# Peptides against a protein of PDB entry 6FRK, part 39

Target 1, 411 residues: chain A of PDB entry 6FRK
Amino acid sequence: NEEVLNAMLKEVCTALLEADVNIKLVKQLRENVKSAIDLEEMASGLNKRKMIQHAVFKELVKLVDPGVKAWTPTKGKQNVIMFVGLQGSGKTTTCSKLAYYYQRKGWKTCLICADTFRAGAFDQLKQNATKARIPFYGSYTEMDPVIIASEGVEKFKNENFEIIIVDTSGRHKQEDSLFEEMLQVANAIQPDNIVYVMDASIGQACEAQAKAFKDKVDVASVIVTKLDGHAKGGGALSAVAATKSPIIFIGTGEHIDDFEPFKTQPFISKLLGMGDIEGLIDKVNELKLDDNEALIEKLKHGQFTLRDMYEQFQNIMKMGPFSQILGMIPGFGTDFMSKGNEQESMARLKKLMTIMDSMNDQELDSTDGAKVFSKQPGRIQRVARGSGVSTRDVQELLTQYTKFAQMVKKM

## One batch from the design tools (peptide; aimed at target 1 F332 D335)

Design b2_p16_4_s4 (made by RFdiffusion4, then SolubleMPNN; from b2_p16_4, 11 letters changed)
Fold by OpenDDE base, seed 1:
Structure b2_p16_4_s4 (fold): chain B 411 residues (1-411), chain A 16 residues (1-16)
Amino acid sequence: as target 1 above (411 residues)
Amino acid sequence: MLETLENLLNKVLKAM
């Protein structure tokens, strides 16, 4: 039993390292999981895989929870939010995304560009702010970020803005001069929150970078960017561990709407390749899809029909931009998030629905739909003719359904 | 590589 546990934990540790989880955190998680698993319960015939997955999930949730409540802006107050982070972390883009997020919620939001070091920083912020209709402040002539930040904060306080976001200079390396500049800005404007923006694509470097910022500046919140890329998000765990600060938002693309509040359970589920259960449930509940409770109950009972799959395709088609749903699904690469691949993916779903529209109620409502077709191959030919597709297309649908139904039976 | 609709469904289900 201990050898089997150690082998499974080795596979989990390898998968977490391949997900950019820091090697120290993976070692700590392995020890915590080994201590949390009752070997006697594993001997009693419980599904060892489910038990280890649950223990790993629980310990990853603890690694993302810093034990500190996230700062939230107060309505009717002037909330100053200072952004810090490396150059290329997506900091300036994230300032605009956060400003737009609060603006859409009816907050009076503005942006200040205190990045005097990067050529074109103010033009980039101005372009993003203008597109989103967000008020902005900055200078083409003032070179002191303390002056720009102070004047901008004072201006927007006097104009009764509720969310005042200050973008600061990034650097390529841990330069002491950058941290001194950030401290001077923070001392001058007295921010209510300091947000560290971290690029998830830097992998194992996330811990060292996040620690360097926390050791110099009072980071109170983390935002993780570039989770739409090849980054599997394991760097987010490193940021929380190093900063002792909660992740408040994630960036899931280049668009201003590719920004969402961080949820712990969905993120860990995504990291494990278990998908975003809560985010799909929440997104589907936001869509007022009343039929979802009946599906969740069928799935809990290991029942899944071709009709249940058809209803899921209808729900996916109702959820709007397939890119947002795909961004919630682990391992859909950037290629699937492209607008061209969204239309192709929707056309594929619609083709499968058209095949199912040519099925009868006995075929659709069977708890073993693939077995109904395997017993009577003439049904495949009927459905293929009715939907205008090949018998191969119907067999591919039934193969997909079978793999799906087998997964539901294992849940 | 275009993830198969199977991988999509498997991810949606693992997410359900």
Scores: peptide ipSAE 0.000, ipTM 0.344, DockQ to the pose 0.074
OpenDDE base, seeds 2, 3, 4, 5: peptide ipSAE 0.000, 0.000, 0.018, 0.000; ipTM 0.329, 0.304, 0.505, 0.337; seeds 4, 5 fail the geometry check

Design b2_p16_5 (made by RFdiffusion4)
Pose (drawn by RFdiffusion4):
Structure b2_p16_5 (pose): chain A 374 residues (1-38, 47-273, 303-411), chain P 16 residues (1-16)
Amino acid sequence: NEEVLNAMLKEVCTALLEADVNIKLVKQLRENVKSAIDNKRKMIQHAVFKELVKLVDPGVKAWTPTKGKQNVIMFVGLQGSGKTTTCSKLAYYYQRKGWKTCLICADTFRAGAFDQLKQNATKARIPFYGSYTEMDPVIIASEGVEKFKNENFEIIIVDTSGRHKQEDSLFEEMLQVANAIQPDNIVYVMDASIGQACEAQAKAFKDKVDVASVIVTKLDGHAKGGGALSAVAATKSPIIFIGTGEHIDDFEPFKTQPFISKLLGQFTLRDMYEQFQNIMKMGPFSQILGMIPGFGTDFMSKGNEQESMARLKKLMTIMDSMNDQELDSTDGAKVFSKQPGRIQRVARGSGVSTRDVQELLTQYTKFAQMVKKM
Amino acid sequence: EEEMEKLRELLEALAE
């Protein structure tokens, strides 16, 4: 049985290693689902599913904008990850939700970058800012957020150039662009086909600049996006959106369960009964109930107080014979009144008859009356 | 005392 756990566990470790999941997290997840584990494919895959939900959970809720206030969003990520494409996908998303959205092109390096964001904004009917001539992105971003602030826009999305960590020149310039415009949220856009080099770059982005949200693009293809577990752990940020194509409407919010599945592959007879059950539990205590001075009108009249401390176990064989629908019903007496066929099965395996209930049903009706009167 | 009185009245009603 120890060999059936390991053959089926190394087959999921290969399923995650092929889904570009970091080898550090596969080796760690393997001995996490091994230590926490101490119709067969369901008792195993349910334990694997709960262990994955534990990893995709960063514990941090997403940054959401406020209507009627200026929200500046700054995009960061590697070269070619889809920042300019996801810039228009997001401005189009909120603009359709009713936000005064606008775009700013703070890329002063990549050829045809302003022309790219201009044509994406021209098509989606979204205001845009940038420059062919201005070579300082701190100037383009500052003089754009200033312009769209004096025009009272609610979603101001600043696009930046691609950068990698070994370039300290572009990492300083990213920090200065973030310090000039002071964004309310910084989004780390990552390609879904990224391999093992993802945790190092995503961590260096978190260190130089405050990353609060992560977007995973190019998920409409064969890439399952296992590199996102290493960006969530590095940036401490949840995934808010995913990209699912080249167009502006190929964009939707991140849902954890489909991504993990792809990455993996009045008084009733019942109340009359419980009040009785507590009066029998408090039943050997009936002599305490006759204590009160001047209240002892009677005690154990006709000896029938002894069987009121004996009827509740026989009535329990009826509850033992009851399932969760009859037991958890608001009116435990209405489930059997409509279907007196349930009065025969309760009588079979519990040894009580269907006759005994007629005297109980009268005793029930009288008890149900004096509680609605209570 | 009042809760004990009510429980007694229930027991008398069950004795009937």

Design b2_p16_5_s1 (made by RFdiffusion4, then SolubleMPNN; from b2_p16_5, 8 letters changed)
Fold by OpenDDE base, seed 2:
Structure b2_p16_5_s1 (fold): chain B 411 residues (1-411), chain A 16 residues (1-16)
Amino acid sequence: as target 1 above (411 residues)
Amino acid sequence: VKELEELRKILELLSE
């Protein structure tokens, strides 16, 4: 029993290391899991794999919980949020994402560019802010980030902004000059929250990076970026362990809406490859798929039309990154992401929808769309010409539709 | 839950 436990723990530890979990944390987790597992309970025929997975899950949940309540902004007050992080961490993009998040929640939100080191930093922030219709402040002439930050914070406080986000300079490496600049800015503006932005893709370097920032600046919150379908996000555990600060948000892509509040359970589930069923449910619910009642009713009757398939493709497209949606489905994330980038998957959906846009109502609303086309092959040629695709592409769509319709009939 | 299962099936078919 102990040998089996040790073998399974070795596999789990390997998987966690492959997920960019820091080796020290993996060792600690292994010890904690060993201490939490009763070997006598494992002898009773319980699914040893499930028991170990549950113990690992529980210990990972503890690792992402620093035991400190996340800072939250106070409504009707001026909340100053300072961002810190290395260049390339996604800090500037994350400032815009957070500003947009709060703006969409009805907060009076603004952005300040206190990055004087990077050429075009203010132009980039201005571009992002303008696209999102977020008020912004910065300078093309002032070189002191303390002055810019102070003036910007004062301006937006006087204008009764509730969320004042300050983007600071990043550096390519941990440099003492960067930390001194960050401290000077922090001392001048007296932020209510300091957010450390970390790139998850740096893997095992996450601990050392996060520690270096925490040792110099009073980091109170962490945002982890580049948690796309390829990044397993184990570096997030290292960030929490090093900073003793909660992860408040995650960045899941390049779009301004590829940003979500951090949830511990879904994150750990995803890290372990269990999927994020709750996040998928939440995302589906956010889409107000109320129009799905009609679909669900049709599906209950074993009816599925090409129009119903089209509407489902529209819903999938509204859910955002296809890779992320797949990564939320248990067991689906690994194989699907390997064959195509997210853009290719979306392009495939768009192509299928474009083919269906060339279909008529009789074809779209038929309970046996494939039969309509099989009875009158001239329809395939019409649709192919109308959509600018081959007759083969239309036949492939009809084949996919037939597979769907067969699955619906089996439900 | 049913909507998610449908989405899953759709995604499964698109992955083929």
Scores: peptide ipSAE 0.013, ipTM 0.394, DockQ to the pose 0.141
OpenDDE base, seeds 1, 3, 4, 5: peptide ipSAE 0.010, 0.009, 0.011, 0.009; ipTM 0.418, 0.375, 0.373, 0.364

Design b2_p16_5_s3 (made by RFdiffusion4, then SolubleMPNN; from b2_p16_5, 9 letters changed)
Fold by OpenDDE base, seed 1:
Structure b2_p16_5_s3 (fold): chain B 411 residues (1-411), chain A 16 residues (1-16)
Amino acid sequence: as target 1 above (411 residues)
Amino acid sequence: DELLKLLKEILELLSE
């Protein structure tokens, strides 16, 4: 039993290391799992794999929970949120995402650019803020970030803003001059929360970077960025361990909407390749698909048309990056779709929709669309010519439709 | 729940 446990733990440890979980944390987790597993219960014929998975899941949940309650803004107060992090961490983009998140929740939100080091930092923030209709402050001429931050915070306090986000300078390296500047800004504006932004794609370097920031600045919250279909997420555990601060949000892509509140259970489930059914449900509910009572009623009757398939393809395209959606389905690992494969899958979906755009209402609304085309092969040739594809491509679409229609009949 | 099942199945088939 101990040999079986050690073999399974070795497999889990390898998978966690491949997921960019820090080697020290993996070792600690292994010992904690061994201590939590009752070997006598494993002998009693319980599914050893399920028991180990459950123990691993529980210990990963503990590693992501620092035991400190996350700071939350107070409604009707002026909440100053200072952002810190390395250059290229996605800090500036994350400031805009957080501002947009609170604005959509009905908070009076603004942005301050206190990055005087990077040429075009203010232009980038201004562009993002203007696109999202978020008020902003910064300077093209002032070189002291303390002056800009102080003036901006005072201005927006006087205008009764509730969420005041301050973006600071990043550096390529952990330089003492950067930390001194951050401390001077923090002392001047007295932030209610300091958010460390970390790039998940740096893998094993996450711990050392997060620790360097925590040792110099009173980090109270963490945001993890670049958790798109390539980022394995293990760096998030390193950030929590090093900062002893909760992850409050995650960035899941380049779009301003690719930003979500951190949920421990779904995140660990996804990290283990168990999917995120709750996150998938939330994304489907955000589409307001409940207004599709007509579709639900058709599905209950085992009816599925080419138009119904087209509408589902539109819904899939609205849910965001295809890799993220697949990574929410149990059994699809986070690595199932490379960036290249995501663009290819979206291009494939768009191609299928373009073929259907060349179909007529009789073809689209038929309860047996494939049979309509099989009875009149000239329809396939018309659709192929109309969409600029081969007759084979149309036949492949009809084959896929037939598979879906058969699945719906079995529901 | 039925719509989620259908979307799941569509996504699974598109991933093949």
Scores: peptide ipSAE 0.080, ipTM 0.760, DockQ to the pose 0.082
OpenDDE base, seeds 2, 3, 4, 5: peptide ipSAE 0.060, 0.070, 0.068, 0.067; ipTM 0.732, 0.752, 0.746, 0.743

Design b2_p16_5_s4 (made by RFdiffusion4, then SolubleMPNN; from b2_p16_5, 9 letters changed)
Fold by OpenDDE base, seed 4:
Structure b2_p16_5_s4 (fold): chain B 411 residues (1-411), chain A 16 residues (1-16)
Amino acid sequence: as target 1 above (411 residues)
Amino acid sequence: VEELKLLKEILKLLSE
């Protein structure tokens, strides 16, 4: 039993290391799991694998819980949120995402660009803010970030803004000058929350980076970015461990709305390759699919049309990046889609929809759409010509539809 | 739940 436990723990530890979990945390987790598993209970014939997975899950949940309540803005107050992080962490983009998130919730939100180091930082923030209709402040002439931050905070306080987000300078390296500048800004504006933005894709460097920031600045919150990429999110555990601060949000793409509140359980589930069924349900519910009941009834009767398939493709397109959706499904790791494959998959989906846009209502609403086309091959040629594709592409679509329709009949 | 099952299977087939 101990040998089996050790073998399974070795596999889990390997997977966690491949997920960018820090080696020290993996070692600690291994010992904690060993201590939490009663070997006598494992002897009782329970699914040993499930017990180990549950123990691992429980210990990972503890690792992302710093034991400190996350700061939350107070409605009707002026909440100053200072962002800190390296250049390339997604800090500036994350400022805009957070501002947009609060604005969509009815908070009076604004952005301040105190990044005087990067040429075009203010232009980038201004572009993002303008696109999102978020009020912004910055300077093209002032080089002191303390002055810009102070003036911007004062301005927006006087205008009764509730959420005042301050983007600071990022450097490519941990430089003492950067930390001194951040401290001076923090002292001047007295932020209610300091948010450290971390790129999840830096892997094993997450701990050292997060620690360096926490040792210099009173980081109270963490935001993890680039979780849509090859980053499995293990670096998030390192950030929490180093900063002793909660993860409050995650960035899940390049779009301004590719931003969500951090949820511990779904995150750990994804990290373990268990998927995020809850997040998938939430995304499906956010789509406000008015016809969900009608679709469910059709599915219960084993009915599935080309129109039903088209509607599902539209829903998938609305859910965001295909890689992210796949990563929510149990057994589909985040690596299942390389970045190149995502754009290709979306292009493929759009191509399929374009083919269906050239179909008529009789073809779309037939319970046996493939048979409609098989009986009258001239329909394939018409649709192919109408959509600018080959007859083969239409046949491939019909083949896919047939697979779906057969699957629905087996449900 | 049925919608999620369908979505899952659509996503599988699109990934093939």
Scores: peptide ipSAE 0.066, ipTM 0.721, DockQ to the pose 0.107
OpenDDE base, seeds 1, 2, 3, 5: peptide ipSAE 0.064, 0.046, 0.046, 0.049; ipTM 0.725, 0.697, 0.703, 0.701

Design b2_p16_6 (made by RFdiffusion4)
Pose (drawn by RFdiffusion4):
Structure b2_p16_6 (pose): chain A 374 residues (1-38, 47-273, 303-411), chain P 16 residues (1-16)
Amino acid sequence: NEEVLNAMLKEVCTALLEADVNIKLVKQLRENVKSAIDNKRKMIQHAVFKELVKLVDPGVKAWTPTKGKQNVIMFVGLQGSGKTTTCSKLAYYYQRKGWKTCLICADTFRAGAFDQLKQNATKARIPFYGSYTEMDPVIIASEGVEKFKNENFEIIIVDTSGRHKQEDSLFEEMLQVANAIQPDNIVYVMDASIGQACEAQAKAFKDKVDVASVIVTKLDGHAKGGGALSAVAATKSPIIFIGTGEHIDDFEPFKTQPFISKLLGQFTLRDMYEQFQNIMKMGPFSQILGMIPGFGTDFMSKGNEQESMARLKKLMTIMDSMNDQELDSTDGAKVFSKQPGRIQRVARGSGVSTRDVQELLTQYTKFAQMVKKM
Amino acid sequence: SAVELFERVMEAMEAL
C-alpha cells in the first residue's frame, strides 16, 4: 500500500513538472501531501486537490478600485509578456463596467510602442497619453497622470517597458517611474509559458518595486501556467485576471478552481421529541422539579411519570430509523404525514409498530398545541 | 401524563 501511494504520487509530480511548476514546489508538495495524508481515484485526487488549493492561496485579497477616486495602476513584467496587450484589455474591462478609464504609454525604448498602445486605445475608444519624442518615462508618466487627474479619470493605467533583473539600469528606472506617479496598484504580468526562471525574476520585481497583483497572459494555448505558483509565492500577490487571446475582449477574472483543474488535468413532532429528550435527560431529575415550596400540586400521578422516562428510547429507535431529510426537516411531522410509507420502515427495523404512533400522534397533537400557545 | 409533567415543568419555571 506504500507502493500504491508513491506510484500515483510521482505521476502527479511529473504532471506538475510538465505544467512548468517549479521543481522546488513539486518536491515540497510531494512531501506535504505525503505527511498530511497520514472510487479509489477520488480518495486520492481529493487529497491532491486540497493540497493544491493550499498553494494557490496567497492569503491576500485583491486590490479593487474605488469609484469616484483616482486609481493609478502600473504594469510591470518581463520583455514580451503582454503588458501593452493586457493594458488595453484591462482599460476596456473597466470602461465597459462604467469607469472613466485612460491609458498612458510610458515606454521610451521599444520601437513602435506608442504606436501600439495608440492603435489599441484608438480601437477600444479609450483615451490615451504618450509621446513619440519624450525619452524619459518618468516624464511621460508624471505628465500623463497629471493630465488625466485634472480631467478626473478614475482608472489611469500606466504602461511600462519590459525589463529583466540583470539590468539594474531598467530596474532603477522602474522604481523611479513608480515613485513619480505613486501607483495605487502594481500589476505583474507574466507569460503562461515561462519555465523555471520565473521565481527569480518575479522575486526581484517584488524587491525593487511593490507588486500587489499578478496577471497571467497567453493561457489560451497549450501552456497550463504552472509558473504562476512561483510568482504568487514571490510577489505575495494573487492572480486577478488571465489573458486568453490576442484580442481586447480575450480577458477574464481569475478563478482558482478551473485553473487548478487544468493545471492538474412552530412546533413539530421533532421539537416535541427534543423537548422530551431533554426532560428525560433531566428526567432522573424530576424529584428536583417537585421541590418548590407551595408548588408540589402532585408528583408522579398515576405512576405515568415512570413511562414518560421510558418512551423516549422507543421514540429514539424511530429517530435512529430516520435519515437526515426527516431528522433535519423544519417539520419532522409533515415529512411522514404526506408519506405514511415512511411510517412502515420506521416500524420495521426499530421494532415499534405503526399502531403505537396513533396514541403518540394524539399525544403529539396536544403537545404541539401548547407550544404554539407557549 | 407526559403532558401533565411538561405543564408542571413550565409552572415550576414561572414560580422561579

Design b2_p16_6_s1 (made by RFdiffusion4, then SolubleMPNN; from b2_p16_6, 9 letters changed)
Fold by OpenDDE base, seed 3:
Structure b2_p16_6_s1 (fold): chain B 411 residues (1-411), chain A 16 residues (1-16)
Amino acid sequence: as target 1 above (411 residues)
Amino acid sequence: SELDLFKKLVEALKAL
């Protein structure tokens, strides 16, 4: 029994290390899990795998909880949020994502570019802000970030903005001059929250980086970026451990909408490759996929139409990036869709939908749509002409539909 | 299960 436990713990520890979880945290977790698992309870014939997974899950949840309540903005007040982080962390993009998130929630939001070090920082922020219709401030002539931050904060306070986001300079290295500049900006604007932005892709360096920021500035919140890539997010645990600050949001892509409130349970489930069932359910619920219950009932009866397939393609397209959806499904890692394959897959889905838009209701609502087309081959030619595709493309769609319908009938 | 259906749907979408 202890050998089986040690073998399973070794697999979990390997998976956590491959997920960029810090070696010290993995060791502590192993010891905590080993101490929490009563070997006597494992003798009782309980599913040892589920018990170990649950113990690991529980200990990972504790590692993501800093024991500090996340700062939240106060409605009708001026909330100054200062962003800090290295260059390439996604800090500037994350400022825009956070501003857009609050704007969509009905907050009066603005952006300040206090990055005087990077050439074109203000132009980048201005471009992002303009696309999102977010008010912005910055200077092309002022080189002191303290002056820009102070003037921008004062301006937007006077204009009764509720969310005032200040983007600061990022450097490639942890330099004392960067930390002094951040401290001077923080002292001048007196932010209600300091957000450390961390790139999840830096792996084992997350702890040392997060600690260096926390040791110099009063980081109160963490945002983890680049969780759409190969970064399994284990570095987020290191950031929480080092900063003793909660993760408030995660960046899940390059788009302004690729930004989500941090949820502990879904994040740990994803980290363990268990998928984010809860986030999938939430995303399905946000889409008002009330029609999914009707679909599920049809599918329980082995009924699947071309319309049902079309509606599912619409739902998948509404859920956002297909890679994110796949990463929310238990047993589907994010690695299955390279970024190039996602746009191509979305283009394929859109092409299939365009073919189905040229079908009639009798074709779409048939419980055996492929048989309707096989009985009357002239339908294939009509649909092909209507959608501007080849008869082969329509036959490929019908072949795929037939595979789906056969899978549904076997459920 | 609803999840198994969604997995099968996603697998079949991956096969597109």
Scores: peptide ipSAE 0.021, ipTM 0.479, DockQ to the pose 0.063
OpenDDE base, seeds 1, 2, 4, 5: peptide ipSAE 0.013, 0.009, 0.017, 0.013; ipTM 0.468, 0.430, 0.473, 0.457; seed 5 fails the geometry check

Design b2_p16_6_s2 (made by RFdiffusion4, then SolubleMPNN; from b2_p16_6, 9 letters changed)
Fold by OpenDDE base, seed 1:
Structure b2_p16_6_s2 (fold): chain B 411 residues (1-411), chain A 16 residues (1-16)
Amino acid sequence: as target 1 above (411 residues)
Amino acid sequence: SMLDLFKKILEALKAL
């Protein structure tokens, strides 16, 4: 029994190391799991795999919980949120994402650019803020980030803003001058929350970087960025372990809406390849797919058209990154799409939609679209010319539609 | 369910 436990724990530890979980945390988890497993219960014929999976899940949940309640903004008050993090961590983009999140929730939100070190930092923030219709402050002439941050915070306090986000300078390396500047800004504006932004893609370096920030600045919250379907979530565990601060949000892509509140259970479920069915349901419900009841009724009658397929492709494209969606389905491991394959898969979907945009209503609304094209091959040539593709590409679409329709009609 | 339909759609897309 102990040999079987050790073998299964070795596989789990390998998978966690492959997921960029810090080696110290993997060792701690292994010992905690061994201490939590009753070997006598495991001998009694319980499913050893399920027991170990449950113990691993429970210990990973504890590693993501710092035992500290996350700071939350108070409605009707002025809440100053200072962002800190390395250059390239996604800090500036994350400031805009958080501002947009609160704005969509009906908070009076603004952005301050106190990054005087990076050329074009203010222009980048201004562009992002303007696109999202978020009020912003910054300077092209003031070089002291303390002055800019103080003036911006005072301005937005006087204008009764509820969420005041301050973006600070990043550096490429841990520099004492960066931490001194961050402390001077923090002392001047007295933030209600200091958010450390960490890039998940730095893997095993997450612990050392997060620790260096926490040792110099009173980090109270963590945001983990670049948790797209290729960033291994293990860096998030390292951030919590090093900062002793909760993860409050995650960034899941490049878009301003690729940002969600951190949920421990769904995150650990995804990290273990168990998927996130709850988050998938939430995301499907957020799409307000009222037309899907009509589609379900058509499917019960064995009806599925090229238009019905087109509408489903539009719905999938609205759900965000395809990698993220697949990672929410149990048994669709994150390994199924490399970063290159997601853009390629979305490009394939867009190509299929472009071919269908050259079809007429008779072709799109036919209960047997493939048969309409097979009876009149001239339709294939028309659609191919209209969409700028080969007749082979149109035939491939029709073959895919036929396979899709066969799978969907078995519901 | 809508979720089952969505899973089948994604399975179909995976086969593309």
Scores: peptide ipSAE 0.045, ipTM 0.701, DockQ to the pose 0.066
OpenDDE base, seeds 2, 3, 4, 5: peptide ipSAE 0.018, 0.023, 0.020, 0.011; ipTM 0.449, 0.498, 0.508, 0.440

